Peptides against a protein of PDB entry 7UQJ. Designs and how they scored, part 74

Target 1, 160 residues: chain A of PDB entry 7UQJ
Amino acid sequence: PELYQNFNITPPRGVLFHGPPGTGKTLMARALAASCSSDERKITFFMRKGADILSKWVGEAERQLRLLFEEAKKHQPSIIFFDEIDGLAPVRSSKQEQIHASIVSTLLALMDGMDNRGQVIVIGATNRPDAVDPALRRPGRFDREFYFPLPDVKARFKIL

## One batch from the design tools (peptide; made by RFdiffusion4, then SolubleMPNN)

Design b2_p13_1_s1 (from b2_p13_1, 4 letters changed)
Fold by OpenDDE base, seed 4:
Structure b2_p13_1_s1 (fold): chain B 160 residues (1-160), chain C 160 residues (1-160), chain D 160 residues (1-160), chain A 13 residues (1-13)
Amino acid sequence: as target 1 above (160 residues)
Amino acid sequence: as target 1 above (160 residues)
Amino acid sequence: as target 1 above (160 residues)
Amino acid sequence: PLELAPPLEAVLP
């Protein structure tokens, strides 16, 4: 939030947290939600896993996304956090994924339908930003990307 | 390692990080690895996802676990982090999971085979500690558990 | 950054991350730095440990702080992260800490000297917020604090 | 009660 003020950048509707596994993407989203709530102004935090929306809600994933955004709007200020968003919005190029394509289209429409003045922030986390549909990474959607590096710890993280 | 020295606590062979998704379990493990390495004493950090070990190494998962522990011992002081360890070591009670049972038994043996004096710490992270085989949660294995709460966000975490 | 815009909160000059060891404070700071850099606008991330500034730079710690802030200003937008800031800015009440008092005074002056419009954010992390000089926790300095809870350790981390 | 103190400028959005 604050760096975007300092940088005169309009708050994005959506933020993509990307980086290697365990770089704290989900924790960050939660910490943001937590930090941004005062005693007077509590932020409602909604969390969904991309894969869970696809797997648990086969045929209802679109409805679940709509309900999620409606609830987020109802409980604004709010954050919607999609963990593993590449699981919800995979790259459309695979011939077999009509279901994924429909869910992505719904998510796109929901993000596009959010007022710029709305107090709903969408955060997507992925370990594979390149596996996220490029349409979600466009301005007005997940137009801000955040690389979560491995801590540049002088510890040789030899991830073998 | 250092915290356990400083507190005169024998370093556990295994630590179970459990809590809701995105409470920072993986981040913590990385931060611990990072913080415990000095310029003189670099900790080697090994990370594996439980599900990845099962899916990528069908038929070789046991071998991969053995190799992981061997590499960790070779590069001590080291941390082995298992993300989503419930995916590797599910509760033995399901009739269909002989493959899981064999992998769990291998992990048990590897953890039991670690010397108390070894500079290898095993950290398992799960969102479902109750889905982890109770045998892994016994003394000398993942005998210390750490619930990662949702940040007690004065934000109404309405986890719907 | 954005949540502070949405909440009409002036960006703090300094942010205190506090919470038990390993709660992800340092990783959060790094993730923040990495996240706030776009392809067009790279943020420069400076990291220092509080204890390292005192121990490595005995007699030059003040100069090192000044140089750090100068470099951060030169490379703005930038983040200065002080890990273990309680090691740099201990509570002034101990009779023996004249050296600490001088470093704290320098840090205070540097934080006060930052323009509100400056694109330099200071993040301090501590496990002991109560060990940080209260003067640093005042408005215009580390005026925003973030408790990094222990994960609600259903394990009694009796860190005795 | 995790008192997350007043929201910090997370460099995050």
Scores: peptide ipSAE 0.000, ipTM 0.288, DockQ to the pose 0.107; fails the geometry check
Fold by OpenDDE base, seed 3:
Parts: sequence; structure tokens; C-alpha cells
Structure b2_p13_1_s1 (fold): chain B 160 residues (1-160), chain C 160 residues (1-160), chain D 160 residues (1-160), chain A 13 residues (1-13)
Amino acid sequence: as target 1 above (160 residues)
Amino acid sequence: as target 1 above (160 residues)
Amino acid sequence: as target 1 above (160 residues)
Amino acid sequence: PLELAPPLEAVLP
């Protein structure tokens, strides 16, 4: 409840952060996790790169996703942050379709299986929202999207 | 023209950013992209990790590189940023030489095939310039190099 | 000597930075490297993701680790920074145990083989210290641990 | 004008 209220969104199963690379998607996800953490209620933050899951866990990616979601559920309130989620769930246009399709299908099932009573938020970040499988962008999955514009030159010089 | 003028360099096919990790190579590449973007002329920024291309696209890396360069050409003015480019094009000293050699050869051919009349800049970033294949550092490829020193302690405390 | 004195720690073979993702572990490791560098004594900084070593170097990870430690020794004073070290050395609970066990065993041997007279510091960063193999956390390895708390909301708004 | 930080003197080799 409170975690979702602090996002100012009706409890989404997933939020897609999209925008040019280095627009602060990962930093914002972490800032949101920190802002939603109180002394009484620490939020557990899980970060995975979509790319790293596919490459590290060839043949075990599905199991690692299940374990991730189980751990996030056990340590709720929690945030699962997938950086470069298009790397995990590319649109089904590449010949590696079967392996990618099984991982996507597992992620879909895990997101669909999340009881909205749970305090687990999934944040996906991508630079290419159109490269994310449309099935992940449907209601009950990554059904909220936030665009991260390129910070203006003045804003960037404050970070340098 | 203008994009290259804003770099204060004669239009290089490629620029190598080298220096210790987290000296701001990626941030600088993005700041340059932002500074070269006007309201009238948006620069498209493509980012890939050399590492991720090798691991994600085993057997398709060459095709993905071609598609990347075609897309960058289609969306010019554009910047292709390769982070950890030594991961894509390691010096030909490892036994995976044939697969790496084909990817390097493809990248060489793509950089050589860039018409300098095109508004596509390639930026490679590495922490180990000596681990980048010397063929990539030749004229018409990554023929400009910029060293990123470790910011002094005072400069870093402004970022923290 | 001086490098280890600048860490205000008795010369550890390894330091484990742990805490929530984006608490500045990587940034601190780099700041320490910069603060320990003088005009007379430049510190060489090597960064690897545990994840990337496992995925890029399937069957060669052990060799790449050896080469990394040899290069770090050759370029001392040096820092080896492993980001996401739990990705390289997960607790031996997954069925990929044999491949992971060999990489962990190699890392253990390399850390044990570091002469403390050498000016090579190993920094491991993780968000999950409990997911790091306990053998790596023993004396003479990652025997110093530093917790990185979530910066308060006010501190993060200064970075945005 | 973006004050370009003084050109990192390209240490031309």
C-alpha cells in the first residue's frame, strides 16, 4: 500500500522507465527506493541487468527469475529493478526465439502471479521501449511507463 | 559538419575515450551528445557495451553491428557509443580468436565504410586502451584519443 | 604500505563493500583510488564485473582472473575492483556449482597467493554480502567489510 | 557558451 502510494500510482505490477541512456533511470529507481524507505520500513532493492541474466544463466535464467521473485516476496516491501530489460525480453524477432521466449514466458508468469496485495514493485528500465516484448507492456505487467528525457546541458553540468 | 565542429575535431570516424573506470567517459559522451543537440537538430544516441554485444549476440554480433550502423546512419546526426570496447575487440591474444576476429573485422569494415559526409560519430570507451585491437586505433577508425584522468578528490566530492 | 595506510586499514588482501545498489560503492572505490594517487605515485585501477567475467569468459574465467592479478601486480600500486562480486562467486547453492566452484577456487588461490608486500588491493562490491561465498570473507581475503547505507533523500536530491 | 573546460591538451604523441 504505502510503497505504491509513494509512487503516486495505483499499485502497478510493473513500471517501465524508458528514455535515452544515462537519463537517470537507474538513479531514479534507487532514489524512489530510498524515499520510500523509512526507519520503520526498509525497502529491499533487487537489481538485475536483463543482459546479465541471459548471459550468466543460460539454461537457468528461468530458475533465477523465480528465485528473484520469491526472494523479493520474502523481503517485501521490495523493488525488483531490471536494467536493460529489452536485453532479457527482446521482441520475438531474433532467431534465438526459443530461449528468449521461455525467459519472457517465465517473467510474464511471475508478474501475472504477483498478488497485488504484495509489496513488490517491478521496475524495468530500457532505452528502447519498442524493443521490449509487447506482452510485458500489457495491463498487470509493465502497465505504467515513465519517460526520462535527456537532461538539458545545464542540468548535466551540475552532475559533472 | 556541425556535429564534428562541436567536437572541435576534424570529423573523425571514431574517438577513443580512455582512462580509469568512472572518470566520466560515458557521461562525457552523453554530455557531448546533449551539447550538440539543438531544438532544430536532435542527435540520436546509440549505446552498446562491447561486452553485451559479444555475450547477447553469440553468432549474431556481426549482424547486430551492421544493423546498429545502418540505424545510426538512418537517424543521423547520431552518436554510436561503445562502452567497454575492449570487450568487443580484445587484442587477438585469446583462444576465442576466431569469433572475436570476425566481430572486430565487421567493426573495422563498418567504420571503414562510414562516409565522412555522414553525421555519425563513433565513440569507444575503455579503461585499457592497450587491450583494444590496434587495427581499431588506426586512421579512419578510432584515430582520436582522449584521456580521462581520475578527477581529483575535490571534484569527486562535488559529485557525491 | 602507503596505499594501505591511506585506506586506514591494516593491509587487507581484500575489502568488501556491501550495501543497497547505488549507495556509491563503485564511486567510493574510485574515490579511494584517486585519493591514494599522488603526482609521484599513480594507482592503477582495474574494474571487472563478476557477472561479466562469468559470462564473457565461459571456460576462460580462471585464466582471465590470473591475467588480471598478474597485470595488477605488474602495475602496482593497484586496485582490483570487482563489482557485483556475488555474480562471480555465488554461494555454492546453484547446480552450476562445478563451474562456479572452479572460478571461486581460482579467486581464493589468487587472493591467498598475494604477497601482502605487494601494493595490490582487491575491493569487492555487492548488494548481497550473504550471497558471497563465505570462503571469500575469511581472513586474508575479503576480511574487511564496509557497509554503504542508502543516502538520505536529501543527499540524493543533490546528485539529481 | 559552454565553456569547454580548457582543452585537455591533447598530448599529441
Scores: peptide ipSAE 0.000, ipTM 0.209, DockQ to the pose 0.025
Fold by OpenDDE base, seed 2:
Structure b2_p13_1_s1 (fold): chain B 160 residues (1-160), chain C 160 residues (1-160), chain D 160 residues (1-160), chain A 13 residues (1-13)
Amino acid sequence: as target 1 above (160 residues)
Amino acid sequence: as target 1 above (160 residues)
Amino acid sequence: as target 1 above (160 residues)
Amino acid sequence: PLELAPPLEAVLP
C-alpha cells in the first residue's frame, strides 16, 4: 500500500511471487506487510496455503475464499497471501479438475470484484508460475510477477 | 555438475542431505544448483516433496517419478531435489507399506537406470536419515551424505 | 533443559512459538535443542507437523501421538516439536471437528501425564495462536508463549 | 480424496 501510494502507482490487485521453493517468497510477502505497516497504519496480513484451500475446505473452499476477501476488505489496508497458489491449479484428473476450476473461477471473480480503490493486495506465491492458470496472470489480477532467485552460495553460508 | 567436472570427480548419482529440519537443506540444494549454473550452463532444478509423492500421487506416483527423471534427463544438466525423502519410507500401516515399497522400488530403479554420464544429480533431503530405506543409501544411489548441523544461537540471531 | 536447570527454573511442559510463518519458529526450536545439547548431554529432537498428524495418520493419530511421547520419554532429555500445531485445531466441518477434538484430547492427556521430573519439552509452532485450542494454552501445557516477529526489511535483504 | 500428481516443474534458474 504505502509503497504504491508513495509512487502514485495504482496498487496491483495481485502480485505473483515465483521462484524456487524457500527463496524467501513467504518471507518477502511478510516483510512487505511489515514494512508497509506503520504504528499509525497497520496492514492486516491474511495467509492461506493453496493446498489447504483444496484439501481442508472441500465443498466450502469457495465460501472460505469469499469470507477471506470480505474479511480482508473489512481490515483494510490488508494483504492476502496465498502460499503455494499453484496448489489451486487444475490437476490432470477430471473430478479434481472441476473442483479446482470452481475454486479458480471463484478466486478470479473475487479479484475482479475488488474495487480499484480497495487497499487489499493479493500476493500469490508459487514455485511453478507455469502451473498457475493463465487467467490469474491477466491484467487486473496477478499482473505483476516477481522472480525470487536462489541466494548465492555466500548468502547461504551466512544463513547456515 | 561444474563443481564435479572441475575436480574430475564422477558426480554421485545421489546425495543425501540430512539434519534437523530448517537447517538449510532445501536452501543448500538450491544454492548448489545456482552456483553450478552459469550464464552459459543453466542447471534445471526439479523439486518434489516426499509426502506429495505419496499423498498427492496415489496410483500415479511411479509414473510421475518416471516422468520427473525423463524431464530431468531432457533438461540436463539438472538437479532433482526430493524434500522430505523420508516421507517415502514405509509407514507402519500394512496397506501404505505396499504403496511405499512400490514407490521406493521405482525410485531405486530410476537411480540405477541413470547412465554415469548423465548430468542429473539427485539430492534427497531428510530429517531422519535412519528412516530412509537402506537400499537408497547404497553406492550408486544416495551414496554421499551431508549432515546439516543446527546453526548456533549466534547464527540464528543473524537470521532473525 | 540446561537453560532451565542453570536458572533453577522448572522447565515448562509446553512452549508455544507463534508468529507469522517463516519467522524462524522451527529454526528457533532447533537451535534451542542444539544449544541445550552438549557432548555429554545430547537432546533428542522429535518433530511432527500438525497437518501430518491429521492427514497422514487418520485413525491412528492418537496412537502415533502416544508412541511419540513414549519415545521422547525413552530418549530424555528430549524436545517434541509440533510444527503447524494449529493444524490440530478443529476445522469448521463437523466430521473433521470430531477427529480433531479426539486428537487434541489425546495431546492434552499426554501433556498432563508428563511427570514434572521428565526432561521432555514440548514446543508447538503456529502462525495462528488464536486457532490453537485454549485448553492447550493452559498452565502445565503450552503455558509459555514466544512471539516471533517478522524480521525487518534489512534483515530480510540479508537472508535473500 | 486422492490428490493428483502436480505437473512437473522445471524451475529454470
Scores: peptide ipSAE 0.000, ipTM 0.174, DockQ to the pose 0.102; fails the geometry check

Design b2_p13_1_s1 (from b2_p13_1, 4 letters changed)
Fold by OpenDDE base, seed 5:
Structure b2_p13_1_s1 (fold): chain B 160 residues (1-160), chain C 160 residues (1-160), chain D 160 residues (1-160), chain A 13 residues (1-13)
Amino acid sequence: as target 1 above (160 residues)
Amino acid sequence: as target 1 above (160 residues)
Amino acid sequence: as target 1 above (160 residues)
Amino acid sequence: PLELAPPLEAVLP
């Protein structure tokens, strides 16, 4: 939040961190949440996994997403981090497609329903940006994307 | 473990993690300490903050550093992690310069006094490698440095 | 590399990184792979996700795991990183339990079949170590475990 | 786009 306030930028509702696995997306999201928290202004960091939303919240995933966004709004400034947001994507079963469609639809509605003045930032992380529903990548949702490149081989050698 | 054995590298006494805040230095140090611990061989992880050495240990900082290195040597294999080691640097007061000079001198002596066969590794983390006393960056001390790059400034701006 | 050399530790065949999400497990695994690579000795880093093993490799997961371990052995020294290894755990369907049992059994056999002199390290990362099959946590498999603690809230502020 | 960090040139020591 503070990082955003200084730049006079209307904060994106959603930010997509994409790049190969182990490029630090989740670490970065936590580091950003940490780095935006001061003694005066603690950012509440909410984290969920895309796969956990499908598997743990079977039948209540929508309600739990709503509660997550409500809690995030209540504890402003806040970050909601969806790790492996591509894990919301249906696995090849028709029943998972329906569950996916409802969960993604709920996430879309929640992201659309965030007031532009809300100090809630949603970060999605994926190793497969192309597996993220294009509807999530539209303006007002995950409309800003960040590529986490692989540590170049050169980057490997300097910690050696 | 195996990966390191093959490089026949004389282990550094000290490793400097440097890079902007939120780049995962402290997390990396903990993860390294964790990653080097087994059921058979637990690495003892000691952590201190540069600022805490100056503020909490006023008048005993040197003694506490000695005790820290003695405890680390007693509990080999061990890692001593100095988070924000640049926080040992004096803030603008002459009194802090004297305290800094003595604490840094003590740390130098302790790092120099580590037997080359000692299983004590010292990791310093800083956001300001240039604020780290050059004497600490000499061979046999923090003679290996690792840059933790920012997620490129573009990675801030698109979250903005 | 150096950190482990001094410890005369017979390298574990498998290392379990566990801890809350976004504690840098995947980043650490890549960082380890990178840090162990030199100009002379490049470590080949293989990465798979537990969920991808179940979902993408339906009917070929065992074969793909065998090929992965063969490729890792061919490209020694190598790291096989299983991100979200708890995602190999059965989702609540009987069909997934059978697929899980066979995939986990294959992984167990592959880890047991690694020659102690093999320069192949297997890293599993999970947010739920208790959801990892206890058979994978036995000696000769993921017999070394590393907890990635949450950066305490205090660790947030000083990275600021 | 966040040019995300050049991946941690995670050169572990």
Scores: peptide ipSAE 0.000, ipTM 0.215, DockQ to the pose 0.073; fails the geometry check

Design b2_p13_1_s2 (from b2_p13_1, 6 letters changed)
Fold by OpenDDE base, seed 2:
Structure b2_p13_1_s2 (fold): chain B 160 residues (1-160), chain C 160 residues (1-160), chain D 160 residues (1-160), chain A 13 residues (1-13)
Amino acid sequence: as target 1 above (160 residues)
Amino acid sequence: as target 1 above (160 residues)
Amino acid sequence: as target 1 above (160 residues)
Amino acid sequence: PRQLWPPLEASLP
């Protein structure tokens, strides 16, 4: 919010953090949560892992996503961070593809149903932007993408 | 490639990054990918997790490894980064040991089958070098090892 | 050990590292292991993930915990680091709650059974301290808590 | 347009 207000930019509903693993996507998503959290405006940070949505929420993933978005709306301003959102990508089993398709469809519907007036930012982190459903990357969803480059190894060796 | 060419060092087929979790192994593997990637020579970075190979690729892990190495060869210069390669270590179930033994055997064969002329570097990251099969640590495989020390806590407290 | 000896503080049996993901909990737990490891006194660092305890150790989690603590005691001075210890928190399935309750009970018993004379430190890292069973946070268990704040984004942007 | 962000972990102490 504050970061976007200072730039006079309407906060996207969704931001895709992509880049190799360990480039600080999770750390940035959190740093965004912290920097947007002033003493006056605490930002609630919700975190879920894409792989956990599929593995732990077998049959309830859609309901858990709905509850998450409701809770985020209740605690606005808030950030929903999906770590490894590409873990919502179908593994090559047809049964997992159907389950995944329904979960992605639910996430799409939840992102579309977010009123632009809600101070809820959704951050998806992925190592594989190409494994993220193109429908999630459309306007009004994860419509902004931040690439996390690797630190120059030479720069790191100077810090070592 | 460039890093090795500049040092007149034949790039190892495999590099083992070992050290405690969060020491930046993944980040360094990636920084190597980025620093070896010039505007003129993009390095393709492939990443897999050892635990994902066992859990997600039940029955297809060998085929997925073959496809990964073929894709890496197609997109050379490339880096294949195996995060948590010790996750290819057998959990103490006999059935998992057999499945694991076949996957490790496949990885060995793929690393041995890499023509030295291929600009494909394989980086394995582990927190437990002793849990990595000694056969993977032989010459022509993960024959170079980089220890990732912990940053001195005193150095960290000076930055806090 | 050395860190606590220098402060004349009896090392707690357990330390809870809490704070948002990517704040360096894992890195600090490891930095503690390294800084406590002198050339003269190597500290053995054991790492487990809470989610792995539940998912990989179905039916053997208690036995694996016992073996871990025995191994840590054998290799003292040692650190047992539980990453994502809140992953030992029950997912909302009643069957997982019972399995989880037994695993947590086992962990409690193991922490209580640690002789204060053992140079075994247990570090639990969590993003959700409120999801950690209050029984684990009692004296003689995870009785010390370290909050890992987010680095100020402004401070990070100045380093960028 | 993909915005390039500098790696935060380069700035991690």
Scores: peptide ipSAE 0.000, ipTM 0.173, DockQ to the pose 0.031
Fold by OpenDDE base, seed 4:
Structure b2_p13_1_s2 (fold): chain B 160 residues (1-160), chain C 160 residues (1-160), chain D 160 residues (1-160), chain A 13 residues (1-13)
Amino acid sequence: as target 1 above (160 residues)
Amino acid sequence: as target 1 above (160 residues)
Amino acid sequence: as target 1 above (160 residues)
Amino acid sequence: PRQLWPPLEASLP
């Protein structure tokens, strides 16, 4: 709230950054975290990769998500950045689909369980917004989406 | 090296951010400074405006540049961000051309004098890359250029 | 209204972004313009620098401000972004003080003349909010202020 | 009262 109370805007619980790889999604998330942190108001920035949540935390991923949201709430105002959030959706193995469904279900519950008075912002980044579970993109979750376009081919060429 | 050694990239001594005004050049520079600063490795961020180097430091601009680079070296790893670096090139008055040439010459020498082992990154930002002295854009100076495009009108639309 | 109707927020006529240079004020204004512009709802983004309004448009500055607001109204929903709006307050020369007072007076009148039903948002950015005429910072003008802090060195550490 | 709005929502693209 206070982050958003100062904005008098209903805090989006989640913001989805999407666009081609290398369009600055991760950098924007870090810049936002930096820009919002004052001397008087320290914002805590948490970062996780979607693929790491699945691969490193096999059987513990849900617990790690809960701990992440608890720690973010404890250190509010805070930003949770999920990079490659589509990486929570592994390439189809029947066993991985079940694990993914459980992790996504946990994330849905955690986002839904955030009081509108919490000073926790969730940012998801993906190169493939269509690979993100539509349930995450609903109101009260990642209800704002930000497309990071490929700079025109000429603009990519000038970033080289 | 070590900032870039962690990236296995040959450290550009200088990076030129260019693109239309408000394309995020300054924010990107700050985000990079934030993203590269770990709990174990504090990056110091120095910022100067090109126009301020000319207008505020008349007759002392070269000394102020030297002091800036010395302080950046002392506080390495560090980032020196020159915002509006094209503002080192004032509108041609014959007297301002000489002052500009001296300041640019000093900046060239300072960039050339940075040991490859220094953990100092120089970022220049400009809205007008063609107004930046070509000598600054050569290898060993601002040898990497990053174009910050205007998000295409369609891209602005997709950031909804 | 409709830009803000989608947010159910009383539209501030003006928003003042303030904070140290390179804290992302201009990028935020562009990101807001992008974030508010859908495929169905095209937001037009106008940008002016305060110093340019004074220096480039000597004797025409008031007319250029009127034309800017008329064009913004014609292309509603729209955002007018004044970068370095404190640059409308030049360093005191008696002649510049009169020109400044006239331009600020025109801006006040244009902001006051915006119907609350207008889909025009004005964003001012400054590094020096105290250099902005207090009359611009009153209700119905720049009545919302956004502080863009320097991330404290500790805030940089927390953005890791 | 001046509503000081902190940048996060505006900073959230």
Scores: peptide ipSAE 0.000, ipTM 0.268, DockQ to the pose 0.130; fails the geometry check
Fold by OpenDDE base, seed 3:
Structure b2_p13_1_s2 (fold): chain B 160 residues (1-160), chain C 160 residues (1-160), chain D 160 residues (1-160), chain A 13 residues (1-13)
Amino acid sequence: as target 1 above (160 residues)
Amino acid sequence: as target 1 above (160 residues)
Amino acid sequence: as target 1 above (160 residues)
Amino acid sequence: PRQLWPPLEASLP
């Protein structure tokens, strides 16, 4: 927040970077972390992948999220970057496993529990903003969204 | 400064972006310029390449640097981005031409002459931080360094 | 080609990335290289600057281009990235030095000589697509163009 | 209201 309060801007608790893969979402997040860190005030950059939290920490994902937010809070000012957040927080459906629902609920609670004065910024990156649970995209969470367009989508389909 | 004064942070006079080529240093600098410019407060972004100042302005490099800093000061808030600053300000050696030494000395003086209250940020980008004159990397100059690692090939393979 | 054949797309021999400086052209090229390289199939990324080929290799630029294409062919799958290709291959004019014309002619011949089945992609980046020789922009050369717009200045101010 | 911020286009890693 001080990073943003310093701009007379109400700090977003979260920013969603969305756009096609490899449009520089991760790079931008690192860059923001870098650019916001001074010699006097180093920003601690935490990076996690949504798929990694789900796949590597089966049964501990909620705990790992809590620990991540606690560590980010201890190392303020900090940025938590969730790469591929659509893997972590898919849109809730009746067919989705209870595990995803629990992780999403934990992330919601953690984002809601952030003090708007706390120097923690959460950046989620996704290639599919519509695959992210709308609850995460509400005010006080990922309430700001940044589109990373492909230079002409038709053009990318020809490069990839 | 106001961008950083808003942070109660002594604005670095200069920031060194370093890392392998095409890790987004230039993009980041533009990103920062864009992100720091509001509708009310547009940041003027000046871009120069180190090699261009040396090769295109032989004998006028010092003057061009002075003009650049003056123009940046007139158009505050502003960012001066030196791409490939290792080309402009190589490490001083007994074998280096007097021309490089003069340009480095001019750049040092210009960075030292920046008012810490002035809304000018200098960003140097290099692929070789060790090829930049250590005098430029001292406090009050490029005193903040940002490493732009190559995204781990493995990490990127999971994003696509 | 296989990178593109995997998409049932006739591989462009060349792709032109164009847009304002620091819109991520170089980064995109590296990103594509990294994203297209698997653990099984590493893409070799060759990077050259147009101005460097002209200024550093005066009288050998043609040879250096040939060597670059040969090396890229040996290290398939590969990407050749020409940063600032407008420096290497400016629009042909009666006022342009014979040196530029020879380099352009060599590059044209090298791009024409690429087997469409070869796993070599050429990416040219420019801030001025109109400064690139139209002959390079024809089918079988840089026949695909990608515009990299400036991210709207309004968009970034709210993150910082 | 969601603030959609315009394209950070070509920041490929």
Scores: peptide ipSAE 0.000, ipTM 0.291, DockQ to the pose 0.061; fails the geometry check

Design b2_p13_1_s2 (from b2_p13_1, 6 letters changed)
Fold by OpenDDE base, seed 5:
Structure b2_p13_1_s2 (fold): chain B 160 residues (1-160), chain C 160 residues (1-160), chain D 160 residues (1-160), chain A 13 residues (1-13)
Amino acid sequence: as target 1 above (160 residues)
Amino acid sequence: as target 1 above (160 residues)
Amino acid sequence: as target 1 above (160 residues)
Amino acid sequence: PRQLWPPLEASLP
């Protein structure tokens, strides 16, 4: 019986980690992957950056996203971590906005196409949850959000 | 005058990193070692696991601890990182408790025997600070503690 | 005399944190800022992302970099952390390459213009050190590099 | 003293 089955929790299709930079969102995603992986049950951790999807995959971003989701499904249980998912957000050019909109649309479709029976969790991390397309934050996508608060600097200072 | 000189901070002999698993304690220790090492002044980073001290060093744990501290002193500036220092904690057997108590006593003596002039920092990491012997958490030992918070546990529970 | 004083380590003007994504580079930079800051001596931590320099500061990137360095100098001791400094790297457009080259040139000039007497440390984080302009990796700039290794997943499993 | 993690972002004024 699988970790997620034992929780009777339908694994969220998508989890949004948001909070100020360096609050450990990326680290947490990795730690989740590590903590959920056992010797008997390794979780495959896929990581992409939002900006890399736009820059490295120029012209192939949609295909690379599809391949990523296929590979994640093939290697389930798996986590797809999109670091800086707000980096999918357009830079202020209409052509970049169109490319962005297409990539986001592809991501939406891929998240929607993930059957609940798949052991693929998508984690998006952002410092700017409001810069993430609201369509990504809807049920069946990044429908669960984690705020990573800044711990109070004052509390840190008193302890050093 | 350098950033570090202006802190006038007597380096703790021991620092306890504590917090939930995957909060980056081990990673932090490594990166501290890295960050403090320069081309001109390399910090030697020694890493041991609490459980390995009990298991790999059965019958030699005390000797290996002594050697570790001697080597760290010889290669100063140095960091000794004990990952999972709570793994020195006994598994529920009286014989293991005695072995543990002996190892902990040796570690206490080694930390106490560190002259303040030595450039050896001891970092202990644990997920269970309450499972760390209180004697280790006293002044002159692990007298500074760092809590590595989980990013919002409540959010984690709603998503998991 | 404190550990850091005994190090006689001229704080690097620039430190490059590199390693696989989610190895805690960003977290480390923040932890360094926190660990170095005391109640009496607060380190001001400035954070920027490489991609944000290109996107948010379109047409003002150079000015914003200058302002950032001025503000860091004004609030010394300070750390400037550039997360994803490789995100200053051009997306494959000649116009973006020119903008990038201009921004990088400005950053170079700002790092070179930092008097050794200033308590400003610049930390760059990247997953792709080879994608960072070699000019940034020269002495007086990011002349110290820290590799953040992936913890071997196997080692993690044996430890957890 | 026990250090608490993670740091507050100082909002630059």
Scores: peptide ipSAE 0.000, ipTM 0.219, DockQ to the pose 0.049; fails the geometry check

